# Ledger of designs, part 60: peptides against a protein of PDB entry 4GXB

Target 1, 277 residues: chain A of PDB entry 4GXB
Amino acid sequence: VPTEEVSLEVLLSNGQKVLVNVLTSDQTEDVLEAVAAKLDLPDDLIGYFSLFLVREKEDGAFSFVRKLQEFELPYVSVTSLRSQEYKIVLRKSYWDSAYDDDVMENRVGLNLLYAQTVSDIERGWILVTKEQHRQLKSLQEKVSKKEFLRLAQTLRHYGYLRFDACVADFPEKDCPVVVSAGNSELSLQLRLPGQQLREGSFRVTRMRCWRVTSSVPLPSGSTSSPGRGRGEVRLELAFEYLMSKDRLQWVTITSPQAIMMSICLQSMVDELMVKKS

## One batch from the design tools (peptide; aimed at target 1 C209 L242)

Design b2_p25_8_s1 (made by RFdiffusion4, then SolubleMPNN; from b2_p25_8, 11 letters changed)
Fold by OpenDDE base, seed 2:
Structure b2_p25_8_s1 (fold): chain B 277 residues (1-277), chain A 25 residues (1-25)
Amino acid sequence: as target 1 above (277 residues)
Amino acid sequence: SELEELEEQFLEENASTVVEEEVLE
């Protein structure tokens, strides 16, 4: 693609549009810097955020596809998909809520975290009780962003990335699950008819390894699940988990977001390594 | 604990290697 100046739309978690003028040849960091400049986010806080490729759902929710890589060209990456449903989203890219303290010290950072958190709550990514919801609403009405975030930090799945409903082989084969990544874990939530919500927590530290597998189902005739068009790539995330001291078990998640899940895992591992250093 | 040691090992291993396998079935 020839180097041209273009207007690129980057969305915040709440769907707010940030338009930046960039070159088609600008890499992810260049675009991120442009977004930061547009938002008046200080340079020292840029590293707390990343650009993500997402698919916007009909309800306006974002299905995270992947994090844009450093050497990637965001404009090309999003436009090459030739679908308006794909967007670039700015989101915080750390897991430990302790880093919120650094970001919250700046007005723009605070606003970004606030907007993201509000959105995550509204989308059901963060789980809230009725009482908590009341408290959050009160704080939101008062526009007490810091207090709002402090309360939000205590909520279940704060800072988690929620994935689209998918299938896992845990606890049983072909279980419909909702996977969320955060707090150095994958949370698998299962709700079977007539049963209570069950949650499996898989700490990344207990994962011996993980892999993403892509498979193209051979046109074997019979299992016409009608909706999966011929030739859809099936993505799976498999991880070997230490269930007990002497027991490793493979868990496999079948999801179009398997790549994003693996990115989350790697990111969580990386962050943990940084903390240990 | 032995568990903590294993977790540390896993963490170190995973920090160094992410294996993406493409299996064409």
Scores: peptide ipSAE 0.379, ipTM 0.778, DockQ to the pose 0.778
OpenDDE base, seeds 1, 3, 4, 5: peptide ipSAE 0.378, 0.374, 0.373, 0.374; ipTM 0.778, 0.777, 0.778, 0.779; seed 5 fails the geometry check

Design b2_p25_8_s2 (made by RFdiffusion4, then SolubleMPNN; from b2_p25_8, 8 letters changed)
Fold by OpenDDE base, seed 1:
Structure b2_p25_8_s2 (fold): chain B 277 residues (1-277), chain A 25 residues (1-25)
Amino acid sequence: as target 1 above (277 residues)
Amino acid sequence: SELEQLEEEFLENLSKTTVTVEVVE
């Protein structure tokens, strides 16, 4: 691709558009810096955010595809897909809410976290009770961003990434689940027929290993799940989990976002290692 | 505890693990 100056659109979590002028040859960090400059985000806070490739759904929700890697050219990465549904999104890229304290000290950082949190609540990524929702709305009306975030930090799945509905083999085969990643865990929410909502928590520290597999389903006439076109690649994330001291069990999640899930796992591990250091 | 020690070992191993995508035909 020839080096040219182009206008690149980067979205915030709430869908706000940030237009930056970059070179087609600019790498991920270059684009991130351009976005930061456009937002007036200080250089020392850039590292708390990352660029993600997402697919925008019809309802405006984002399905996270992957984190853009350092060597990538964001303009090329998004345009090569030849679909307008793919977007680049800026989002915080740490898991421990303690890091919010650093980001919140800056006005722009505070605004970014606030916008992201509001969006996550509206999208149902953060779970709230009726009373909590009332409190949050009150704070939002008062435009008390710091207080809003402090309350939000106490909420279930604060800071989590929510994935599209998928299938897991736990607790039973072919269970429909909603996976969320955050707080050094994968949360699997499931509702079986006639049962209450259940959540399985899988801490990264109890995972011995994980793998992502890609397979092409053989045209078997019978089990074509409605909606998977012929020839669609099946992605699975499998991890070996320490259920008890002497019991390891494999858990397999079938999802087009298996790669993104693995990226989250690795990111959580990396953050934990930094904390130990 | 023994469990905590095992978790620490797991974490250490995970930190060294490269995500490998295996294509199963």
Scores: peptide ipSAE 0.343, ipTM 0.804, DockQ to the pose 0.797
OpenDDE base, seeds 2, 3, 4, 5: peptide ipSAE 0.339, 0.339, 0.334, 0.338; ipTM 0.807, 0.804, 0.804, 0.802

Design b2_p25_8_s3 (made by RFdiffusion4, then SolubleMPNN; from b2_p25_8, 10 letters changed)
Fold by OpenDDE base, seed 5:
Structure b2_p25_8_s3 (fold): chain B 277 residues (1-277), chain A 25 residues (1-25)
Amino acid sequence: as target 1 above (277 residues)
Amino acid sequence: SELEELEEEFLEELSSTVVEEEVLE
């Protein structure tokens, strides 16, 4: 790809558009720095954020595809897909809410966290009771961003990344589940007809290993399941989990976002290792 | 606990993700 100056659109979690002038040859860090400069985010806070490739759904929600790699070319990565549904999104890239304290000290950092948190609540990524929702709305009306975040930090699944509905073989084969990643775990939520919501918590510290597999189904005379056409790539994330002492069990998640899930797992492990050192 | 010790061991080894491609018949 020839090196040219281009206008690149980067979205915040709430859909706010940030336009930056970059080179087609600029790497992820270069683009991130350009976005930071446009937002007036100080250099020492850039490392708390990352650029993600997402697919924008019809309702405006984002389906996370993957994190852009350090030496990747964001302009090429997004345009090569030849679909307007793919976007680049800026989001915080740490898991421990303790790091919010560093980011919140700056006005721009505070605004970014606030906008992301509001969006996550509106999209149902953060689980909120009716009373908590009332309190949050009150704080939002007062534009008390710090207090809003402090309350949000106590909420269930704060800081989690929520994935699209998918299928797992836990607790039974072909169970429809909603997976969320955060707080060093994968949360699998299941609601079967006539049953209460069930949640399985899988801590990364109890995972012996994980793998991502891709497969192409052979043409079969069977009717394709809704959303999976003939010849579509099937992705699975499988991890071996320590259920109890001396009891390992494989759990397999079938999802187009299996790669993103694995990226989250690795990122959570990396952060834990940094904290331990 | 023995479980905590195992968790620490797993954390140290979790750096390896395997990507495999298969054809489903």
Scores: peptide ipSAE 0.097, ipTM 0.679, DockQ to the pose 0.560
OpenDDE base, seeds 1, 2, 3, 4: peptide ipSAE 0.097, 0.028, 0.094, 0.094; ipTM 0.677, 0.511, 0.672, 0.672; seeds 1, 3, 4 fail the geometry check

Design b2_p25_8_s4 (made by RFdiffusion4, then SolubleMPNN; from b2_p25_8, 10 letters changed)
Fold by OpenDDE base, seed 2:
Formats: sequence, C-alpha cells, structure tokens
Structure b2_p25_8_s4 (fold): chain B 277 residues (1-277), chain A 25 residues (1-25)
Amino acid sequence: as target 1 above (277 residues)
Amino acid sequence: SELEKLEEEFLEKNSKTKVVVEVVE
C-alpha cells in the first residue's frame, strides 16, 4: 500500500469515534500516539492502552479478534479485511485494577476507564446484582466517575474481556460456554437448560501450557459447530491445566476468538511477570 | 508449597512462550 495520509477511525469501548490523521504506513504505536494526542491523553499513560481489531456485531457489541501488534499497520490491518464490520478499538490493556489508580489520576484516563466500564457493564461483561446496578446508576447520574469506578472495581468480572459464546470440552464435550478473560484466569460460564449457572475458573498460573490450533474441516464431515459452513477454519485454544498437584488435564475451547484468548493469556502472564520483577 | 512451585515454573515457562498457531490438517 502506498504511503498516504488517511483518516483512520478508532473507536472507544462505548463506540465513540476518534478520527485521527495518520499515514497508511504508520505502525500501531504511531496510531496509538495519534489517538492519545487526539484525546489529550498524556504520553505516560499511553502504555496502559492498546489498539484491538474487533468485529462489530449487529447489536453494536465488539467481538475482539486480536490485539494489534507493534509491527502492524493498523490502517492496512483493518482495511485489508474489506468489511465494514471490522473496527479498531482503544481499550485498556492491563489486568490488575491497581493500575487503574495511575490512569485515574488523569482526567482523560479517568474518562476512558469510566466509558469503558460503563460499556462493559451495559454489555454484561461485568456482572452486577440489582442493588449494585442501582448504585452504579446513581453514581452515573451524578457523574461521579471515580466513585463509579471504585464500586465497579469490586464487581464480578471487572476488567475481564468477555468473548462470544463458544464451545468447550469442559466439563463435558461440546458444552456451550461463555469465556471471559481477566484476573489472571479464564472463566468458563456454562448454563445448561434447567441447570444453574456453573463457572469454571482456570487460573493462568495453573496452565502448564496452551496452544492455538487451526484446522480445516474435511469436506466429507458434518460441522459440529452451529453456523459454520463447510470449509471454514476452526480455531481452538487448548490448555493443559493443573487440576491438582497430581493431575493435568487438557481443556479445549473451540472459538473463532481462540487467538484473542491466547493473546489474553500471554498478556496476563506478562503482567504477572512484571509484577514479580 | 509444591503447588506454588509448579505454578511459578509454569509461569516462567509461559512467559517465554510466544503465541503460536499450529495448523492441524
């Protein structure tokens, strides 16, 4: 792609559009800096955010595809897909809520976290009780962003990235699950008809390893995954989990977001390593 | 604990692992 100046749209978690003028040859960090400048986010806070490639669903929710890597050209990455459903989203890219304190000290950072959190709650990524919802709404009405975030930080799955419904082989084969990544874990939520919501928590520290596999179903096979046509690539995330000190078990998640899940795992590991250093 | 030791080992190992997509045909 020839180097040209273009207007690139970057979305916040709430769908707010940030238009930046960049070069088609600008790398991820360049674009991120441009977005930060547009938002008046200070340079020292840029590192708390990342650009993500997402697919916008019909309801306006975002299905995270992957984090844009440093070597990527965001304009090319998004436009090459030749679909308007793909967007670039700015989102915080750390897991430990303790880092919120750093970000919240700045007005722009606070606003970003607030907007993201509101969106995550509205989208059901953060789980709230009725009472908590009332409290959050009250704080939102008062536009008490700091207090809102403080309350939100106590909520279940705060800071988690929620994935689209998918399938896992845990606890049984072909279980429909909703996977969320956060707090150094993968949470697998399962709700079967007539059953109570079940959640499996898989701490990243207990994962011996993980891998993403890509497979193409054979033409002479029935697709077990609803909505997938013949010949569609099947992505799986498999991790070997320490169920107990003497038992390792493979858990496999079949999801088109397997790559993103693995990115989350790596990111969580990286953050844990940083905290330990 | 032994468990903690294992977790640390896993963490260290995985910290060095790059995301690899394995194509299975």
Scores: peptide ipSAE 0.450, ipTM 0.862, DockQ to the pose 0.804
OpenDDE base, seeds 1, 3, 4, 5: peptide ipSAE 0.446, 0.447, 0.445, 0.446; ipTM 0.860, 0.861, 0.860, 0.863

## One batch from the design tools (peptide; aimed at target 1 M273)

Design b2_p26_1 (made by RFdiffusion4)
Pose (drawn by RFdiffusion4):
Structure b2_p26_1 (pose): chain A 263 residues (1-190, 198-221, 229-277), chain P 26 residues (1-26)
Amino acid sequence: VPTEEVSLEVLLSNGQKVLVNVLTSDQTEDVLEAVAAKLDLPDDLIGYFSLFLVREKEDGAFSFVRKLQEFELPYVSVTSLRSQEYKIVLRKSYWDSAYDDDVMENRVGLNLLYAQTVSDIERGWILVTKEQHRQLKSLQEKVSKKEFLRLAQTLRHYGYLRFDACVADFPEKDCPVVVSAGNSELSLQLREGSFRVTRMRCWRVTSSVPLPSGGRGEVRLELAFEYLMSKDRLQWVTITSPQAIMMSICLQSMVDELMVKKS
Amino acid sequence: SIAEPKTKEEFDELIREFIELQKETL
């Protein structure tokens, strides 16, 4: 891509706009640094956040497509799709909530965690009852951002990433499920199954050839993971999802974080 | 744990293959 200065909108998890001037040839880290500079996020906290490509739904919710890799050009990644429904999003990119402590020591870092947690509750990524949700919106007005976040850290599925509804062959073939990734596991809500990353020997991402539109081709995507169900018993679990690659990215990210911790 | 991470190179290639698939469906 010829080098040229452009304006790039990067959204926070709640849809707040962050406008940055970047080059068409800037890579992911360059764009991330420009967004951090605009938000006044310290350099030493940039590593706790990443940029994601998402599809914004009619209701404003985001369906995560992929985390942008180091070699990617974010302006090109989003513009090449030729659709205004695709957006670049900044979101925390670690899994263990112990890292929230490092981020919350800074006012901007705290504000970012607060904003995405409020949105996570509003969009049902964090699981609460109707009554609890009522209480939370109230506590939100009455408590500091820090106190609100400490409470949110104890809520069901805090720190998880939720995927569009899809199907899986667990427990039975073609079961409708909602899959979420977090806390070193995949959660399949059918009843529920919890599949620990440490019990996955491997996972595979498969795709059908592109098929005519039922001007965009369609592809059937699957993410299958080989799971240690019990001693010396491995069983494949298959999820059919257009977001199979994002699920694979989350599994890799969670495994990487476990290994960094082990080291 | 029986889980192992993909190497950086293998993982990057996988992402490139997925981006190419996206381009073929456009």

Design b2_p26_1_s1 (made by RFdiffusion4, then SolubleMPNN; from b2_p26_1, 9 letters changed)
Fold by OpenDDE base, seed 4:
Structure b2_p26_1_s1 (fold): chain B 277 residues (1-277), chain A 26 residues (1-26)
Amino acid sequence: as target 1 above (277 residues)
Amino acid sequence: SIARPLSKEEFNELIRKWLELERETL
């Protein structure tokens, strides 16, 4: 792609648009810096955020495709998909809520976290009781962003990234699950007919390894996956998990977001390693 | 111990390949 100056739209979690002028040849970090500058986010806080490629659903929800990698050209990455449903989103890129303290010290950082958290609650990524919802609403009305975040930090799945419904082979083959990543785990939520919601927690510290695979389904006479066109690539995330002492078991998640899941796993592991150093 | 299945370079290569695949499927 020829190097040209272009206007690139980057969204916040709440859908707020940030327009930046960048070069088509600008890499992810360059674009991130441009976004930060536009928002007046201090340089020392840039590292707490990343750019993500997402697909905007009809209801306005974001399906995360991947975190844009260092070598990527965000303009090219998003435009090459030739669909307006794909967007670039700015989101915090750390897992430990303790880092919120650093970000919240700055007005812009505070606003970003607040907007993201509100959005995550509205989208059901953060699980909220009725009473908690009332409290949060009250805090929103008071525009008490810090207090809002402090309450939010106590909520279930705060800081998690929720994926689209997919399929796993755990606990049984072809189980419909909702996967979320956060707090150094993958949470697999499933509801079997007539049963209560169950959650499987897979801590990254108990994962021996993981892999992402892609396959082209052979034309089988049976429509195996509803809504997938013929020849759609099947992505799978598989991880070998220490279920018990000396018992390793592979768990496989079939999802178009397998790449994003793997990115989350790696990111969580990396953060844990930083904490240990 | 958590075994990192891929180095950063290997992971990036995987992503590159995936991107190519994605373009072919869209």
Scores: peptide ipSAE 0.091, ipTM 0.716, DockQ to the pose 0.482
OpenDDE base, seeds 1, 2, 3, 5: peptide ipSAE 0.088, 0.086, 0.082, 0.079; ipTM 0.712, 0.710, 0.711, 0.708

Design b2_p26_1_s2 (made by RFdiffusion4, then SolubleMPNN; from b2_p26_1, 9 letters changed)
Fold by OpenDDE base, seed 1:
Formats: C-alpha cells, sequence, structure tokens
Structure b2_p26_1_s2 (fold): chain B 277 residues (1-277), chain A 26 residues (1-26)
C-alpha cells in the first residue's frame, strides 16, 4: 500500500468516535500516539491503553477479535477486511485495578476509565445487584466519576473482558458457555438443562500450557450451525489445567475468539511476571 | 511454574499465520 495520509476512526468503549490523521504506513504505536494526542492523554499514560480490532454486532456490542500487534498497520488491518462491521477500539490494557490509581490522577484518563466502566456495566460484562445498580446510578447522576469507579472496582468481574457465547468440553462435552477473562483467570459460566447457573474458575497460575488450533471442517453432511458457512475455520483454545494435586486435565473451548482469549492469557501472565520482579 | 506457552515472538507468528488464513478465506 502506498504511503498516504488518511483519516482513521477509532472508537472508545462507549462508541465515541475519535478521528485521527495518520499515514497508511503508521504502525500500531504510531496510531495509538495519535489517538492519545487527540484526546490530550499524557505520554506517560499511553502505555495503559491499547488498540483492539473488534466486530460491531447488530445491537452495537463489540466482539473482540484481537489486540492489534506492534507490527500491524491499523489502517490496513481494518480496511483489508472490507466490512464496515470491523472497528478499532481504544481500551485499557492492564488487569490489576491498582493501576487505575495511576490513570485516574489525570482528567483524561479518568474519563476514559469511567466511559469504559459505564459501558461494561451496560453491556452486562460487570455483574451488579439491584442495590449496586441503584448506587451506581446515583453516582452517575452526581457525576462523581472517582466514586463511581471506586464502587465499580468492588463489583464482580470488574476489569474482565466478556466473550461471545461459545462451546466447551467442560464439565461435559459440547457445553454452552460464556467465557470472561480477568483477574488472572478464565471464568466459564454455564447453564445446563434443568440446572442453576454455574461458574468454573480457571486461574492462569494453574495452567501448565495452552494452545490455539485451527481446523477446516470437512464437508460432512451434518447441518453446520446456520451461522458458519461452508469452509469457515474452526478455532479452539485448549489449556492443560491442574485440577488437583498431580491431576492435569485438558479443557478445550471452541470459539471464533480463541485467539483473543489466548492474547488475554498471555497478557495476564505477563502482568503477573512484571509484578513478581 | 507457570510455563509460558509461547514467547512474544511465537505469539506474533501465530497471529501472522492466523491473519494469513483469514485472508485466504475472504
Amino acid sequence: as target 1 above (277 residues)
Amino acid sequence: SIAKPLSKEEFAELIREWLALEAETL
């Protein structure tokens, strides 16, 4: 692609549009810096955020595809897909809520975290009780962003990334699950027929290894699920988990977001390693 | 010991391979 100046749209979590002028040859960090400059985010806070490729659903929800890698050209990455459903989103890229303290000290950082948190609650990524919802609404009405975030930090799945409904082989084969990544774990929520909602927590510290595999379904005459056309690549995330002392078991998640899940796992592990150093 | 399954470089390669596969299916 020839080097040209172009206008690129980057969305915040709440759908707010940020337009930046960049070169088609600008890499992810260059674009991120341009977005930060447009928002007046200080340079020392840029590292707390990343650009993500997402698919916007019909209801406006975001399905995360991947974190844009350092070597990628965001303009090319999004435009090459030739679909308006794909967007670039700015989001915080750390897991430990303690880092919120650094970001919240800046007005722009505070606003970004607030907008993201409000959006995550509205999308049901952060789980709230009726009483908590009332308290949050009251704080929103008062426009108390810091207090809102402090309360939100105590909520279940604060800071988690929620994935689209998918399938796992745990606890049984072909179980429908909703996966969320955060707090150094994968949370698998499932409801089996006639049973209550169950949650399986898989801590990354108990994962020996994980892998992503891709396969092309053989044209077997069985009714492919209506949404997957003939020839769609099936992605799976498998991890070997320490279930008990000296008992390792493989868990496999079948999801188009398997790559993004893997990115989250790696990111959580990396952050833990930084904290131990 | 948390075995890091993939190095940063290995992960980048995985992403490149995935991108190549997606490009072939489009």
Scores: peptide ipSAE 0.127, ipTM 0.735, DockQ to the pose 0.504
OpenDDE base, seeds 2, 3, 4, 5: peptide ipSAE 0.126, 0.104, 0.021, 0.121; ipTM 0.735, 0.731, 0.513, 0.735

Design b2_p26_1_s3 (made by RFdiffusion4, then SolubleMPNN; from b2_p26_1, 11 letters changed)
Fold by OpenDDE base, seed 4:
Structure b2_p26_1_s3 (fold): chain B 277 residues (1-277), chain A 26 residues (1-26)
Amino acid sequence: as target 1 above (277 residues)
Amino acid sequence: SIAKPLSKEEFEQMIKEFLELERKTL
């Protein structure tokens, strides 16, 4: 792609549009800096955020495809897909809520976290009780962003990234699950007909290894699941987990977002390593 | 013990391979 000046749209978690003028050859960090400048986010807070490639669903929800890597050219990455459903989103990229304290000290950082948190609650990524919802709404009405965030930090799945419904072989083969990544874990939520919600928590510290695999389904004649085109690549994330003392078990998640899940795992592990150093 | 994460290079390579795969399937 020839180097040209272009207008690039970057969305916040709530769908707010940020337009930046960049070069087609600008790498991820360059674009991130441009977005930060546009938002008046100070340089020392840029590192708490990342750019993500997402697919916008019909309901306006975002399906995260991947975190844009350092070597990527965001303009090229998004436009090469030749679909307007793909967007670039700015989101916080750390997992430990303790880092919120650093970000919240700045007005712009506070606003970004607030907007993201509101959106995550609205999307059901953060789980709230009725009473908690009432309290959050009260704080939102008062525009008490700090207090809102402090309450939100106590909520279930605060800081988690929720994935689209997919399939896992846990607890049984071909179980429909909703996976969420956060707090150094993968949470697998399952609701079978007539059963209570079940959740499997898989802490990254108990994962011995993980891998992503791709396969092309053989045209098996019979089970045309209607939505998977005959040639669609099947992605799987598998991890070996310490279920109990001296008992390792493989868990496999089949999802188009397997790559994004692996990015989350890598990111969570990296953050933990930084904290231990 | 926590799994050893991929190196930056290994991870980038994995992503590149994925991107190539995506390009071929799109």
Scores: peptide ipSAE 0.341, ipTM 0.839, DockQ to the pose 0.579
OpenDDE base, seeds 1, 2, 3, 5: peptide ipSAE 0.335, 0.339, 0.330, 0.330; ipTM 0.837, 0.840, 0.834, 0.835; seed 2 fails the geometry check

Design b2_p26_1_s4 (made by RFdiffusion4, then SolubleMPNN; from b2_p26_1, 10 letters changed)
Fold by OpenDDE base, seed 5:
Structure b2_p26_1_s4 (fold): chain B 277 residues (1-277), chain A 26 residues (1-26)
Amino acid sequence: as target 1 above (277 residues)
Amino acid sequence: SIAKPLSKEEFAELVRRWLELERETL
């Protein structure tokens, strides 16, 4: 792609559009810096955010494709997909809510976290009770962003990324699950017919290893997923988990977002290593 | 023991390879 100056649209979690002038050859960090500058985000806070490639669903929800890597050219990454459904989104990229304190000290950082949190609640990524929802709405009406965030930080799945419904082999084969990543874990939520909602929590500290695999579906299998043509690559995330003392078990998640899940796992592990250091 | 985290560069390379593989298979 020839190097040209282009206008690139980057979305906030709430769908707010940030237009930046960048070069087609600008790498992820360059674009991130441009976005930060446009938002008046201080340089010392840039590292708390990342650019993500997402697919915007019909309902406006975002499905995360991947965190844009350092080597990527965001303009090329998004335009090469030849679909307007794909967007670049700015989002916080840390897991420990303690880092919110650093970001919230700045007006722009506060606004970004607030917008993201509101969106995550609206999308159902953060789980709220009726009473909590009432409290949050009251704080929104008062435009008390700090208090809103403080309350939100106590909510279930605060800071989690929610993935699209997929399939896992736990607790049984071919279980429909909703996976969420956050707080150094993968949360697998499942609701079997006639059963209560169950959640499996898989802490990264108990994962011995994980891997992403790709396979070509054999023509014989009834493609239970309506949208995958016979030729679509099946991605799986498998991790070996310490279920009990000296009992390791493999858990496999079949999802087109397996790569993104692995990115989250690696990111969570990396952050934990930084904290131990 | 948990899996050792990859360096940022190593992980990026892994992702790159996966993206390439996806493109080749699509």
Scores: peptide ipSAE 0.231, ipTM 0.794, DockQ to the pose 0.529
OpenDDE base, seeds 1, 2, 3, 4: peptide ipSAE 0.227, 0.213, 0.167, 0.173; ipTM 0.792, 0.783, 0.758, 0.760; seed 2 fails the geometry check

Design b2_p26_2 (made by RFdiffusion4)
Pose (drawn by RFdiffusion4):
Structure b2_p26_2 (pose): chain A 263 residues (1-190, 198-221, 229-277), chain P 26 residues (1-26)
Amino acid sequence: VPTEEVSLEVLLSNGQKVLVNVLTSDQTEDVLEAVAAKLDLPDDLIGYFSLFLVREKEDGAFSFVRKLQEFELPYVSVTSLRSQEYKIVLRKSYWDSAYDDDVMENRVGLNLLYAQTVSDIERGWILVTKEQHRQLKSLQEKVSKKEFLRLAQTLRHYGYLRFDACVADFPEKDCPVVVSAGNSELSLQLREGSFRVTRMRCWRVTSSVPLPSGGRGEVRLELAFEYLMSKDRLQWVTITSPQAIMMSICLQSMVDELMVKKS
Amino acid sequence: SELEEELAYTEELLEETEADREELFE
């Protein structure tokens, strides 16, 4: 891509706009640094956040497509799709909530975690009852951002990433499920199954050839993971999802974080 | 085309990180 200065909108998880001037040839880290500079996020906290390509739904919710890799050009990644529904999003990119402590030591870092947690509750990524949700919106007005986040860290599925509803062959073939990734596991809500990353020997991402539109082709995508169900018993679990790649990215990210910790 | 690239990248990344996943699994 010829080098040219352009304006790029990067959204926070709640949809707040962050406008940055970047080059068409800037890579992911360059764009991330420009967003951090605009938000006044310290350099030493940039590594706790990443940029994601998402599809914004009619209701404003985001369906995550992929985390942008180091070699990618974010302006090109989003513009090449030729659709205003696709957005670049900044979101925390670690899994263990112990790292929230490092981020919350800074006012901007705290503000970012607060903003995405509020959105996570509003969009049902964090699981609460109708009554609890009522209480939370109230506590939100009455408590500091820090106190609100400490409470939110104890809520069901805090720190998880939720995927569009899809199907899986667990427990039975073609079961409708909601899959979420977090806390070193995949959660399948059918009843529920919890599949620990440490019990996955491997996972595979498969695709059908592109098919004519039922002007975009369609592809059947699957993410299958080989799971140690019990001693010396491995069983494949298959999820059919247009977000199979994003799920694979989350599994790799969670495995990588466990290994960094182990080291 | 972008999807094919993402699949290929995913496959290559899984081949590179296979040893770490095997260690973690064990």

Design b2_p26_2_s1 (made by RFdiffusion4, then SolubleMPNN; from b2_p26_2, 14 letters changed)
Fold by OpenDDE base, seed 4:
Structure b2_p26_2_s1 (fold): chain B 277 residues (1-277), chain A 26 residues (1-26)
Amino acid sequence: as target 1 above (277 residues)
Amino acid sequence: SRLERELRELEERKAENEEKWKELFS
């Protein structure tokens, strides 16, 4: 792609559009800086955010595809897909809520976290009781963003990324699950027939290893998934988990978001390592 | 403040609730 000045749209978590003028040759960091400048986000806070490639679903929800890598050209990455469903989203890129304190010190940072949190609650990524919801709404009405965030930080799955419903081979083969990543874990929520909602917590510290695989399934009527086109690539995230003392077991998640899941895993591990150093 | 107290209580309840969740494995 020839180097040209273009207008690139970057969305916030709440769908707010940020238009930035960038070069087609600008890399991810360049675009991120442009977005920060547009938002008047201080330079020292840029590192708390990243650009993500997402697919906007029909209901307006975002399905995270992957984090844009440093070598990528965001304009090319998103436009090459030739689908308006794909968007670039700015989101915080850390997991430990303690870092919120740094970001919240700045008005723009506070607003970004607030918008993201509101969106996550509205999307059901953050689990909220009726009473909590009432409290949150009250705080919104008062425009008490700091207090809102403080309350939100206590909520279940605060800071998690929730993925689209997918399938895992645990605890049973072809088990429908909802995966969420956060707090150094993958949370697998599922409801077996006739049973209550269950959750499996897979801590990254107990993962020996993980991998993403891609395969093209053989044409078969019995193995075709309704949500997949003919000959579409099947992505799987497999991790070897320490279920109990000296007992390792592979868990495989079949999801189009397997790559994003792996990115989250690596990101969580990296953050833990930084905190320990 | 009232809010601070409520948040502390919520945190405690959160911690308690985490242990009450039915896990997929043990």
Scores: peptide ipSAE 0.114, ipTM 0.687, DockQ to the pose 0.018
OpenDDE base, seeds 1, 2, 3, 5: peptide ipSAE 0.039, 0.033, 0.109, 0.043; ipTM 0.533, 0.432, 0.686, 0.437

